# Ledger of designs, part 33: peptides against a protein of PDB entry 4QMF

Target 1, 175 residues: chain A of PDB entry 4QMF
Amino acid sequence: ESSFMTLFPKYRESYLKTIWNDVTRALDKHNIACVLDLVEGSMTVKTTRKTYDPAIILKARDLIKLLARSVPFPQAVKILQDDMACDVIKIGNFVTNKERFVKRRQRLVGPNGNTLKALELLTKCYILVQGNTVSAMGPFKGLKEVRRVVEDCMKNIHPIYHIKELMIKRELAKR

## One batch from the design tools (peptide; made by RFdiffusion4, then SolubleMPNN)

Design b1_p12_7_s3 (from b1_p12_7, 5 letters changed)
Fold by OpenDDE base, seed 3:
Structure b1_p12_7_s3 (fold): chain B 175 residues (1-175), chain A 12 residues (1-12)
Amino acid sequence: as target 1 above (175 residues)
Amino acid sequence: DKVLEELESLLD
């Protein structure tokens, strides 16, 4: 059998406790076992003898990874679907200056979150900016685009330029 | 979606 474990920060503990029965139920449908360790601050997923699809354990791994990075359960659980992929983009190592980091991260979100919402719509992805990571869920093509925009933003390329490019491409695809 | 519609209008 295969198993995967991820650590979660202390501030996620109360939420994870609240939704863990739902996590268990979702994984039981695939005969994947799971454990929430509140002492260590970890989540574990395991295959069982009844696990039929060997690939589902990798999706379960991704599920707990997303939950650890503050993705809400109703969204994170969609990773178990065949057509759904995810990416966790580390953004904390692009700049050393904290104030510069915060400013560039805020550019990704934009006024009232409109920049991020536009990016979500154009890439057909869910995107969550939290701490030193950006979590994304969607099709592989969309995820590739999200990673490029996010990393370029941290390299001081404003997301608006990529948004405009994606909009033009979208219009061309309608023809 | 209102955001996309607004952005599309700016491209026209």
Scores: peptide ipSAE 0.033, ipTM 0.705, DockQ to the pose 0.097
Fold by OpenDDE base, seed 1:
Structure b1_p12_7_s3 (fold): chain B 175 residues (1-175), chain A 12 residues (1-12)
Amino acid sequence: as target 1 above (175 residues)
Amino acid sequence: DKVLEELESLLD
């Protein structure tokens, strides 16, 4: 048997409490047990004797990881699907200056969220920018592209450069 | 999508 535990920040506690029954129900379908520890501030998933797919525990691990990083349950639970992958990109350590960090993080989102939406569409990924992390869900190819754009953005390469490149590549691929 | 359409217009 295997288990995984993820800590979550205090500000997520109230939300996690409200959706934990849904988490339990979703994981029960796969015979994965789960525990919400409010004292420690942790989520745990573990296989049981009835778990028939050993790989699903890794999906469950990813689920609680996504939930800890503020991904809403209706989106996060999609990670349990075989064709869905995820990535949690740490962005807080690329720059030391807080103002510069905020500025570059904002570039990922753009005015009215249009930059982020464009990136989501081009990569076929869900992307959430929250705090010091960017959470993404989608195909592996798309996730690789997202990570590149996100990290480059924090390295002062504006996302619009990559978006233009992705658009050109998309057009070429249609032919 | 409107966002992509706008971006495509900028690339033209």
Scores: peptide ipSAE 0.033, ipTM 0.709, DockQ to the pose 0.121
Fold by OpenDDE base, seed 5:
Structure b1_p12_7_s3 (fold): chain B 175 residues (1-175), chain A 12 residues (1-12)
Amino acid sequence: as target 1 above (175 residues)
Amino acid sequence: DKVLEELESLLD
């Protein structure tokens, strides 16, 4: 039998306690067991004798990974659906200067969140910028585009450049 | 979407 464990930060504990019954119920449908350990600060998922689809454990692994990175449950649980993939992009190591990091991270969001919203629409992904990570959910092609934009942003390439390119590609595809 | 419409207008 297979099992996976992920750690979560202390500030996430209260929320995870609140939604853990919902997590349990969602995973029970697939006969996947789960444990929330508040002492260690970890979440664990594991197959059981009744687990029918062996691949679902990998999706359960992704679920707890997303929850650990502040993705809300109603969105994170969609990872259990077919054709839904995810990515957790670490952005904290691209620059050492804190002020520069904050500035570049803010560029991903943009004024009133419009930059991020545009990127979500163009890639057909859900995107959450939180702390030192960016979490994304959607089709594989879209996820590749998101990672490129996010990493380039941390490398001082403004997201608006990529958004313009994606817009042009979208228009060309309509012809 | 409003955001995409605004961006599209800039491409015209």
Scores: peptide ipSAE 0.032, ipTM 0.706, DockQ to the pose 0.108
Fold by OpenDDE base, seed 2:
Structure b1_p12_7_s3 (fold): chain B 175 residues (1-175), chain A 12 residues (1-12)
Amino acid sequence: as target 1 above (175 residues)
Amino acid sequence: DKVLEELESLLD
């Protein structure tokens, strides 16, 4: 038997309670058991004797990880698909100054969210910037690019630079 | 899509 547990912040509790039946149903299709512990503030996923594919537990682990980081269920549940990967990028430890952190995080989003949207389109990823983490879902290659841009942004390399590079690469690939 | 179109126009 394999089991994974993830803690979630208190502000996430209300939402998780509302969607937990949907989580259970989605995981039941794969014979993965799950538990929401409101006292501890944790989510747990477990294989059962009926689990056919033992590798699916890793995707279930990723599912609860994404949910803990504010990814909405309709998006997070896509992680159970074979071709979908994810990454949770911790951005809170790159800068000690709070104001600098906020400014750099805002650069990642950009005016009207346009910078982030451009990055999503170019990498073919879903990207959510929330708190001290950036959650991303998509193809592995795209995720690698997202992590680079996000981390570089926190290191004071403006995302526009990378976006321009990705656009050029995209145009070249169409030829 | 509009964002990419705008960005592409800047590269032209």
Scores: peptide ipSAE 0.031, ipTM 0.700, DockQ to the pose 0.109

Design b1_p12_7_s4 (from b1_p12_7, 5 letters changed)
Fold by OpenDDE base, seed 2:
Structure b1_p12_7_s4 (fold): chain B 175 residues (1-175), chain A 12 residues (1-12)
Amino acid sequence: as target 1 above (175 residues)
Amino acid sequence: NKVLEELESLLD
């Protein structure tokens, strides 16, 4: 029997309480048990004797990880699909200066969110920038590209450079 | 996509 636990911040508690029945129902389809502990501030997923595919527990682990990082349930639950992968990129430790951190994080989003939207389209990923993490969902290849752009952004390489490169690659692939 | 088209215009 396998089990995974993820802590979540206090500000996430209200939302998680609201959607937990939906989480339970989604995981029940795979015979995965789950527990929301409001005292500890944790989510737990567990295999049961009826769990047919033991690998699904890893996706359940990813589900609660995504939920803990503010990904909304309708998007996060897609992780249970076979061809869907995810990544949670920690960005809070690249820069010690708070103002510099905020500026670089904002560059990733861009004016009106257009930079982030462009990156999502080019990588075929969902991307959420929240707090000290960037959560992404999509194909593995796309996720690899997202992580590169996000980390480079925090290292003071402007995302527009990578976006231009990805656009060129996309055009070449259509030919 | 409108967003990509706008970006293409800016990057030209």
Scores: peptide ipSAE 0.033, ipTM 0.706, DockQ to the pose 0.149
Fold by OpenDDE base, seed 4:
Structure b1_p12_7_s4 (fold): chain B 175 residues (1-175), chain A 12 residues (1-12)
Amino acid sequence: as target 1 above (175 residues)
Amino acid sequence: NKVLEELESLLD
């Protein structure tokens, strides 16, 4: 049997309590057990004797990881699909200066969220910028692109440069 | 940055 545990920040507690029945139901379909520990502030997923697909536990692990990083359940639960992958990109360690960090993180979002939306469209990924992490869900190819753009942004390469590049590549691919 | 401003207009 296999189990995975993920800690979540206190501010997520109320939301997780609200949706935990939905989490349980989703995982029950795969005979994966789950526990929300409000004292420790953790989520745990575990295989049972009835778990048929041993690989599903890894997706369950990813599910709770995404939930811990503020991804809403209706989106996070899509990770249980075979063709869906995810990545949680730590961005908090690239810059020590708080103001610089906030500035660069905001660049990922852009005016009215347009930068992020453009990146989502071009990579075919869902992307959530929250706290010290960026959570992404989508195809592996798209996730690779997202990670590059996100990390480069924190290294002071503006996302718009990558977006332009991706747009050009997209146009060329249509020909 | 003028270039960035122009590129940002593409997102509108």
Scores: peptide ipSAE 0.030, ipTM 0.680, DockQ to the pose 0.274
Fold by OpenDDE base, seed 3:
Structure b1_p12_7_s4 (fold): chain B 175 residues (1-175), chain A 12 residues (1-12)
Amino acid sequence: as target 1 above (175 residues)
Amino acid sequence: NKVLEELESLLD
């Protein structure tokens, strides 16, 4: 059998406790076992003898990874669907200056979150900016686009330029 | 969606 474990920060403990029965129920449908360790601050997923699809354990791994990075359960659980992929983009190592980091991260979100919402719509992805990571869920093509925009933003390329490019491409695709 | 409609109007 295969198993995967991820650590979660202390501030996620109360939420994870609240939704863990739902996590268990979702994974039981696929005969994947799971454990929440509050002492260590970890989540574990395991295959069982009844696990039929060997690939589902990798999706379970991604599920707990997303939950650890503050993605809400109703969204994170969608990773178990066949047509759904995810990416966790580390953004904390692009700049050393904290104030510069915060400013560039805020550019990704934009006024009232409109920049991020536009990017979500254009890429058909869910995107969550939290701490030193950006979590994304969606089709592979969309995820590739999200990673490019996010990383370029941290490299001081404003997201608006990529948004405009994606809009033009979308219009051309309708023809 | 209002955001995409607004952005599309800017491209016209």
Scores: peptide ipSAE 0.033, ipTM 0.708, DockQ to the pose 0.096
Fold by OpenDDE base, seed 5:
Structure b1_p12_7_s4 (fold): chain B 175 residues (1-175), chain A 12 residues (1-12)
Amino acid sequence: as target 1 above (175 residues)
Amino acid sequence: NKVLEELESLLD
């Protein structure tokens, strides 16, 4: 039998306690067992003798990974659906200067969140910028585009450049 | 296209 464990930061504990019954119920439908360990600060998922689809454990792994990175449950649970993929992009190591990091991370969001919203629409992904990571959910092609934009932003390439490029590509695809 | 129009508005 297979099992996966992920650690979560202390500030996430209260929320995870609140929604853990919902997590349990969602995973029970697939006969996947789960444990929330508040002492260690970890979440664990594991197959059981009744688990029918062996691949679902990998989606359960992704679920707890997303929850650990502040993705809300109603969104994170969608990872259990077919054709839904996810990515957790680490952005904290691209620059050492804290002020520069904050500035570049803010560019991903933009004024009133408009930059991020545009990127979500163009890639058909959900995107959450939180702390030192960016979490994304959606089709594989869209996820590749998100990672490119996010990493380039941390490398001082403004997201607006990629957004304009994606808009042009979208228009050309309609012809 | 409604989506495209919204995107154009966001980029203004």
Scores: peptide ipSAE 0.032, ipTM 0.700, DockQ to the pose 0.113

Design b1_p12_8_s1 (from b1_p12_8, 5 letters changed)
Fold by OpenDDE base, seed 5:
Structure b1_p12_8_s1 (fold): chain B 175 residues (1-175), chain A 12 residues (1-12)
Amino acid sequence: as target 1 above (175 residues)
Amino acid sequence: MEVDMSELLKKL
């Protein structure tokens, strides 16, 4: 039998307690067991003797990973669906200067969140910028583009450049 | 979504 564990930050504890019954119910449909450990600050998922699809444990692993990174449950639970993939992009190590980090992270969001919304639309992904990570969910091709834009932004390449390119490619594909 | 892609393209 297989098991996976992820740690979560203290500020996430209250929310996870609130939604854990929903997590349990969603995983029970696949005969995956789960445990929320408030002392350690961890979530665990594991197969049981009744688990039919052995691959679902990997999706359960991804579910708890997303929840640990502030993705809300109604969005995170979609990872259990077929053809849905995810990525957690660590952005905290690209720059050492805090002010520079905050400035570059803000560029991903843009005024009124419009930059992020444009990127979500063009890649067909859900994207959450939180703390030192960017969480994304969607098709594999879209996720690849999201990672490229996010990492390049932390390397001081403005997201608008990639958005323009994606828009042009989209228009050309319609012809 | 709130983004009008056609209008954004015109501005880029």
Scores: peptide ipSAE 0.038, ipTM 0.731, DockQ to the pose 0.128
Fold by OpenDDE base, seed 3:
Structure b1_p12_8_s1 (fold): chain B 175 residues (1-175), chain A 12 residues (1-12)
Amino acid sequence: as target 1 above (175 residues)
Amino acid sequence: MEVDMSELLKKL
């Protein structure tokens, strides 16, 4: 049997406790066992003798990874679907200056979250900016585009340039 | 740089 574990920050504990029965129910459908350890602050997923699809454990691994990074359960659980992929993009190591980091991260979100909303629509991805990571869920093509925009934003390339490019590509694809 | 994202969203 295979197992995967992820740690979660203390501020997620109350939420994870609240939704853990739902996590268990979702994974039970695939015969994946799970454990919430409140002392260690960890989530674990495990295959069982009844696990039929060997690939589902990797999706379960991704589920707990997303939950640890503040993705809400109703969104995170979609990772168990065959057509859904995810990415956790580390953004904390692109700049050393904290104020510069915060400013560049805020550019990704934009006024009233409109920049992020535009990027979600164009890539057909869910995107959550939290702390030193950006979590994304969607098709592989969309995830590749999200990673490029996010990393370039942290390299001081404003997201608007990529958004305009994606809009042009979208219009061309409709022909 | 100030970008009018509201107008951009209307085009989507």
Scores: peptide ipSAE 0.054, ipTM 0.760, DockQ to the pose 0.511
Fold by OpenDDE base, seed 4:
Structure b1_p12_8_s1 (fold): chain B 175 residues (1-175), chain A 12 residues (1-12)
Amino acid sequence: as target 1 above (175 residues)
Amino acid sequence: MEVDMSELLKKL
C-alpha cells in the first residue's frame, strides 16, 4: 500500500472542488483512490487492492502536486501518460527582496508572455509561473533545460541568453 | 544586451 498527500493553498480550494470529480474519474481508470480534504486543505492519492501498476501511484502523486500549484486539470492530468514528466521548481528562496523577486519572476514571462512561450517551444514543455513555484511538464531533457533557465533567472541571468543558446542549438541540430 | 523578443519568436 502506498499513499501520498499534498497540501494546497486556500485560494485553490474552489477550483479543486469544481474539478475533483474529474480527478477521481481519471484516477479510477488506474484503480487509484483519491480524497479531497477541505478541512486540512489536502489532496491524497492511494493505491488499492486493484491497483495493478505500482508506478502509477507516483504519477498520481505528481498529479496532485501539479494541481496544488495551480496547473489546470486538463494539463495536469497529462502527467498520467507514460512519456510525460513534471517538475515543480521552487523560486521563492533565491531572493529575499520582494521587489527583486517579482521583477525576476516577471522576466520568465516577459512582454506579452513571449519569453515563456519561447521557452515552452524550445523545451517542448508546458510551463506555468505561479506564486513561489514554476511548474513544468514535458520530456526529461526539456525539464532539465527549464529548471536551469528558471533558476538562473532567479539568480539574475536573463532568460533571453538561454533562449538564444537554445535556438542556436536547435538550428545546429537540424543540420 | 537588449533583444527583441517578438522577432526572436518569429524565428522559432
Scores: peptide ipSAE 0.055, ipTM 0.759, DockQ to the pose 0.416
Fold by OpenDDE base, seed 1:
Structure b1_p12_8_s1 (fold): chain B 175 residues (1-175), chain A 12 residues (1-12)
Amino acid sequence: as target 1 above (175 residues)
Amino acid sequence: MEVDMSELLKKL
């Protein structure tokens, strides 16, 4: 039997407690067991003897990973769908200067969230910028693009350049 | 650098 555990930050505890019954119900459909440990601050998912699809445990792993990174349950639970992939991009290590980090992270979001919205539309991904990570959900191709834009942004390449490039590529693909 | 993302979104 397979199991995966992820730690979550303390500020997520209240939320996770409120939605854990929903997590349990979603995973029960796949005969995946789950445990919320409030003392350790961890979530665990496990296969059971009744787990039919062995691959679903990997999606369950991704579910708790996304939840730990502040993705809301209604979005995170979509990872259990066959056509949905995810990526958790660590952005905290690209820049040592805190002010520079915050500035570059804010560029990903942009005014009124429009930069992020544009990137989501162009990549067909859900994207959440939170803390030291960017969580993304969508098709593998889109996820690759998201990771490139996110990492380049932290390397001081403004997202607008990639967005323009993606727009051009999109127009070319329509032909 | 100031970018007008609103106008860009209109083109999507």
Scores: peptide ipSAE 0.053, ipTM 0.758, DockQ to the pose 0.486

Design b1_p12_8_s2 (from b1_p12_8, 4 letters changed)
Fold by OpenDDE base, seed 4:
Structure b1_p12_8_s2 (fold): chain B 175 residues (1-175), chain A 12 residues (1-12)
Amino acid sequence: as target 1 above (175 residues)
Amino acid sequence: MEVDMSELLKEL
């Protein structure tokens, strides 16, 4: 028997309540039990006697982790697919100055979200910048690239440099 | 790319 629990911030409560039936239905397909605890502010996933695939509980763990970090359910639920991986990148520890933090975090998004869109396209990942974390979903190779760009951004390396590099690499790969 | 690189460069 395996179980995992994730805490979520209060501002996610209303949304999680709204989609929890969908979460339950998605996990029921894999015989994974789930609980939304509004008092504690937690989500729990647990194997049952009917859980056949022992690895699915890890994906369920990732699902609730993503949901806790503001990833919408229609995107987060894709983590249950075998070929989909995720990463939750903590960005709050790189900079102590609030203004500098906000500025660097905003660079990940860029004007009209163009920087983020470029990163998503180049890495073939979904990327959500929210609060003190960046959530990403996609292939492992892409996730590795996302983490590098995100962390470097918080270290004051502008994402555009990585975007240029990734674009060049992409063009070279087409030849 | 589906993004305008010129706009991205303005962030520098």
Scores: peptide ipSAE 0.033, ipTM 0.691, DockQ to the pose 0.132
Fold by OpenDDE base, seed 5:
Structure b1_p12_8_s2 (fold): chain B 175 residues (1-175), chain A 12 residues (1-12)
Amino acid sequence: as target 1 above (175 residues)
Amino acid sequence: MEVDMSELLKEL
């Protein structure tokens, strides 16, 4: 039998307690067991003797990973669906200067969140910028594009460059 | 997502 564990930050505890019954119910449909440990600050998922699909445990692993990184449950639970993938991109190590980090992270969001919304539409992904990570969910091709844009942004390449490029590619694909 | 891409690009 297989099991996976992830740690979560203290500020996430209250929310996770609130939605844990929903997590349990969603995983029960696949005969995956789960445990929320408030002392350790961890979430665990594990297969049972009744688990039919052995691959679902990997999706359960991804579910708790997303929840630990502030993705809300109604979005995170979609990872259990077929053809849905995810990525957690660490952005905190690209820049040592805090002010520069904050400035570059803000460029991903843009005015009124418009930059992020444009990127979500073009890649067909959900994207959440939170703390030192960017969480994304969607098709594999879209996730690859998101990671490129996010990492390049932390390397001081403005997201607008990639957005324009993606728009051009989209228009060309319609012909 | 209900966003007009053409208008969004003008704002960027």
Scores: peptide ipSAE 0.032, ipTM 0.669, DockQ to the pose 0.092
Fold by OpenDDE base, seed 3:
Structure b1_p12_8_s2 (fold): chain B 175 residues (1-175), chain A 12 residues (1-12)
Amino acid sequence: as target 1 above (175 residues)
Amino acid sequence: MEVDMSELLKEL
């Protein structure tokens, strides 16, 4: 049998406790076992003898990874669907200056979250900016586009340039 | 799409 474990920050504990029965129920449908360890601050997923699809354990691994990065359960659980992929983009290592990091991260969100919303719509992805990571869920093509925009933003390329490019590409694809 | 992309761009 295969198992995967991820650590979660203390501020997620109360939420994870609240939704853990739902996590268990979702994984039980696939005969994947799970454990929430509040002392260590970890989540574990395991295959069982009844696990039929060997690939589902990798999706379960991704589920707990997303939950640890503050993705809400109703969104994170969609990773168990065959057509859904995810990415966790580390953004904390592109700049050493904290104030510069915060400013560039804020550009990704934009006024009233409109920049991020535009990127979500154009890539058909869910995107969550939290701490030193950006979590994304969607089709592989969309995820590739999200990663490029996010990393370029941290490299001081404003997201608006990519948004305009994606809009043009979208209009061309409708013809 | 629930949002008009043209209008969204004006807000950016």
Scores: peptide ipSAE 0.033, ipTM 0.668, DockQ to the pose 0.088
Fold by OpenDDE base, seed 2:
Structure b1_p12_8_s2 (fold): chain B 175 residues (1-175), chain A 12 residues (1-12)
Amino acid sequence: as target 1 above (175 residues)
Amino acid sequence: MEVDMSELLKEL
Protein backbone atom coordinates (compact mmCIF):
# COMPACT_ATOMS: atom_id res chain seq x y z
CA GLU B 1 0.00 0.00 0.00
CA SER B 2 1.20 3.49 -0.97
CA SER B 3 -0.06 6.71 0.57
CA PHE B 4 0.64 10.43 0.14
CA MET B 5 -0.53 13.42 2.15
CA THR B 6 -0.36 17.16 1.50
CA LEU B 7 -1.29 20.10 3.70
CA PHE B 8 -3.38 22.99 2.39
CA PRO B 9 -3.77 26.56 3.66
CA LYS B 10 -6.90 27.55 5.57
CA TYR B 11 -8.16 29.86 2.80
CA ARG B 12 -8.44 26.80 0.51
CA GLU B 13 -10.73 24.81 2.84
CA SER B 14 -14.07 26.13 1.60
CA TYR B 15 -13.28 25.37 -2.04
CA LEU B 16 -11.88 21.90 -1.31
CA LYS B 17 -15.03 20.98 0.61
CA THR B 18 -17.20 21.97 -2.36
CA ILE B 19 -15.28 19.86 -4.92
CA TRP B 20 -14.26 16.87 -2.78
CA ASN B 21 -17.04 14.63 -4.09
CA ASP B 22 -15.72 15.27 -7.60
CA VAL B 23 -12.18 14.40 -6.44
CA THR B 24 -13.45 11.18 -4.89
CA ARG B 25 -15.32 10.21 -8.07
CA ALA B 26 -12.31 10.90 -10.28
CA LEU B 27 -9.99 8.81 -8.09
CA ASP B 28 -12.56 6.00 -7.66
CA LYS B 29 -12.21 5.30 -11.39
CA HIS B 30 -8.65 4.22 -10.59
CA ASN B 31 -9.52 2.57 -7.25
CA ILE B 32 -7.56 5.22 -5.36
CA ALA B 33 -8.95 6.14 -1.95
CA CYS B 34 -8.85 9.71 -0.68
CA VAL B 35 -9.48 11.58 2.57
CA LEU B 36 -10.07 15.26 3.29
CA ASP B 37 -9.14 16.14 6.89
CA LEU B 38 -10.52 19.57 7.77
CA VAL B 39 -9.11 19.52 11.31
CA GLU B 40 -5.53 18.91 10.21
CA GLY B 41 -6.01 20.75 6.91
CA SER B 42 -4.75 17.83 4.81
CA MET B 43 -5.61 15.71 1.78
CA THR B 44 -4.56 12.06 1.57
CA VAL B 45 -4.54 9.61 -1.35
CA LYS B 46 -3.83 5.88 -1.04
CA THR B 47 -3.82 2.72 -3.12
CA THR B 48 -6.30 -0.05 -2.39
CA ARG B 49 -6.32 -3.79 -3.04
CA LYS B 50 -8.26 -3.02 -6.23
CA THR B 51 -5.73 -0.51 -7.60
CA TYR B 52 -4.68 -1.99 -10.93
CA ASP B 53 -1.93 0.45 -11.93
CA PRO B 54 0.33 1.23 -8.96
CA ALA B 55 1.82 4.22 -10.81
CA ILE B 56 -1.49 6.11 -10.73
CA ILE B 57 -0.88 6.90 -7.05
CA LEU B 58 1.88 9.29 -8.13
CA LYS B 59 -0.60 11.16 -10.31
CA ALA B 60 -3.05 11.22 -7.41
CA ARG B 61 -0.28 12.71 -5.27
CA ASP B 62 0.22 15.39 -7.89
CA LEU B 63 -3.53 16.05 -8.02
CA ILE B 64 -3.77 16.91 -4.32
CA LYS B 65 -0.55 18.93 -4.56
CA LEU B 66 -2.06 21.05 -7.35
CA LEU B 67 -5.35 21.47 -5.48
CA ALA B 68 -3.49 22.65 -2.38
CA ARG B 69 -1.84 25.37 -4.52
CA SER B 70 -5.15 26.83 -5.76
CA VAL B 71 -5.38 25.06 -9.12
CA PRO B 72 -9.10 24.61 -9.86
CA PHE B 73 -10.39 21.04 -9.99
CA PRO B 74 -11.40 20.98 -13.69
CA GLN B 75 -7.79 21.79 -14.59
CA ALA B 76 -6.03 19.83 -11.83
CA VAL B 77 -7.89 16.57 -12.60
CA LYS B 78 -6.27 16.53 -16.05
CA ILE B 79 -3.08 15.39 -14.26
CA LEU B 80 -4.59 11.88 -14.19
CA GLN B 81 -4.12 11.69 -17.97
CA ASP B 82 -1.09 9.65 -19.06
CA ASP B 83 0.71 12.34 -21.05
CA MET B 84 0.07 15.21 -18.63
CA ALA B 85 2.78 16.30 -16.20
CA CYS B 86 2.94 19.09 -13.63
CA ASP B 87 5.34 21.24 -11.65
CA VAL B 88 4.92 23.36 -8.53
CA ILE B 89 7.65 26.01 -8.53
CA LYS B 90 8.42 27.67 -5.21
CA ILE B 91 9.18 31.35 -5.89
CA GLY B 92 8.99 32.81 -2.39
CA ASN B 93 12.61 32.12 -1.44
CA PHE B 94 14.45 33.84 -4.32
CA VAL B 95 14.15 37.35 -2.87
CA THR B 96 14.15 38.49 0.76
CA ASN B 97 12.66 41.92 0.06
CA LYS B 98 8.86 41.72 -0.14
CA GLU B 99 8.46 44.65 -2.54
CA ARG B 100 11.08 43.20 -4.90
CA PHE B 101 9.33 39.81 -4.72
CA VAL B 102 5.97 41.35 -5.62
CA LYS B 103 7.47 43.34 -8.52
CA ARG B 104 9.21 40.28 -10.00
CA ARG B 105 6.11 38.11 -9.58
CA GLN B 106 4.06 40.80 -11.35
CA ARG B 107 6.54 40.82 -14.26
CA LEU B 108 5.77 37.14 -14.78
CA VAL B 109 2.08 37.97 -15.17
CA GLY B 110 2.63 41.22 -17.09
CA PRO B 111 0.15 43.86 -18.21
CA ASN B 112 -3.34 42.38 -18.50
CA GLY B 113 -1.80 38.93 -17.96
CA ASN B 114 -0.29 39.07 -21.45
CA THR B 115 3.19 37.88 -20.43
CA LEU B 116 1.78 34.79 -18.75
CA LYS B 117 -0.60 34.10 -21.64
CA ALA B 118 2.27 34.29 -24.11
CA LEU B 119 4.31 31.87 -22.00
CA GLU B 120 1.37 29.45 -21.76
CA LEU B 121 0.90 29.47 -25.53
CA LEU B 122 4.58 29.03 -26.35
CA THR B 123 5.13 26.18 -23.87
CA LYS B 124 1.68 24.58 -24.34
CA CYS B 125 1.25 24.68 -20.56
CA TYR B 126 -1.35 25.84 -18.11
CA ILE B 127 0.28 28.24 -15.63
CA LEU B 128 -1.13 29.64 -12.38
CA VAL B 129 0.76 32.24 -10.36
CA GLN B 130 -0.55 32.21 -6.79
CA GLY B 131 1.11 33.36 -3.58
CA ASN B 132 4.58 31.88 -3.21
CA THR B 133 4.20 29.25 -5.95
CA VAL B 134 3.72 28.88 -9.67
CA SER B 135 1.79 25.77 -10.68
CA ALA B 136 2.18 24.47 -14.24
CA MET B 137 0.64 21.59 -16.19
CA GLY B 138 1.58 20.32 -19.64
CA PRO B 139 4.18 18.38 -21.61
CA PHE B 140 7.47 17.72 -19.83
CA LYS B 141 9.49 19.79 -22.32
CA GLY B 142 7.15 22.74 -21.86
CA LEU B 143 7.32 22.45 -18.08
CA LYS B 144 11.11 22.61 -18.22
CA GLU B 145 10.86 25.85 -20.17
CA VAL B 146 8.29 27.29 -17.75
CA ARG B 147 10.49 26.55 -14.73
CA ARG B 148 13.46 28.25 -16.40
CA VAL B 149 11.48 31.39 -17.22
CA VAL B 150 9.86 31.55 -13.78
CA GLU B 151 13.08 31.07 -11.83
CA ASP B 152 14.99 33.50 -14.07
CA CYS B 153 12.24 36.07 -13.56
CA MET B 154 12.72 35.80 -9.80
CA LYS B 155 16.46 36.23 -10.48
CA ASN B 156 15.72 39.53 -12.28
CA ILE B 157 15.81 38.24 -15.87
CA HIS B 158 12.73 39.70 -17.52
CA PRO B 159 10.38 37.06 -19.04
CA ILE B 160 10.16 38.99 -22.33
CA TYR B 161 13.71 37.88 -23.14
CA HIS B 162 12.73 34.21 -22.95
CA ILE B 163 9.43 34.80 -24.73
CA LYS B 164 11.27 36.29 -27.71
CA GLU B 165 13.62 33.32 -27.71
CA LEU B 166 10.74 30.84 -27.60
CA MET B 167 8.97 32.65 -30.45
CA ILE B 168 12.06 32.40 -32.64
CA LYS B 169 12.46 28.71 -31.82
CA ARG B 170 8.81 28.07 -32.70
CA GLU B 171 9.12 29.80 -36.06
CA LEU B 172 12.26 27.82 -36.88
CA ALA B 173 10.53 24.55 -35.99
CA LYS B 174 7.76 25.26 -38.51
CA ARG B 175 10.27 25.39 -41.38
CA MET A 1 -2.72 30.53 -31.91
CA GLU A 2 -5.67 32.57 -30.69
CA VAL A 3 -3.43 35.54 -29.92
CA ASP A 4 -1.28 37.58 -32.28
CA MET A 5 2.09 37.25 -30.60
CA SER A 6 3.53 40.29 -32.39
CA GLU A 7 0.81 42.53 -31.01
CA LEU A 8 1.11 40.90 -27.62
CA LEU A 9 4.83 41.69 -27.44
CA LYS A 10 4.16 45.35 -28.24
CA GLU A 11 2.11 45.59 -25.06
CA LEU A 12 4.85 44.16 -22.88
Scores: peptide ipSAE 0.034, ipTM 0.667, DockQ to the pose 0.094

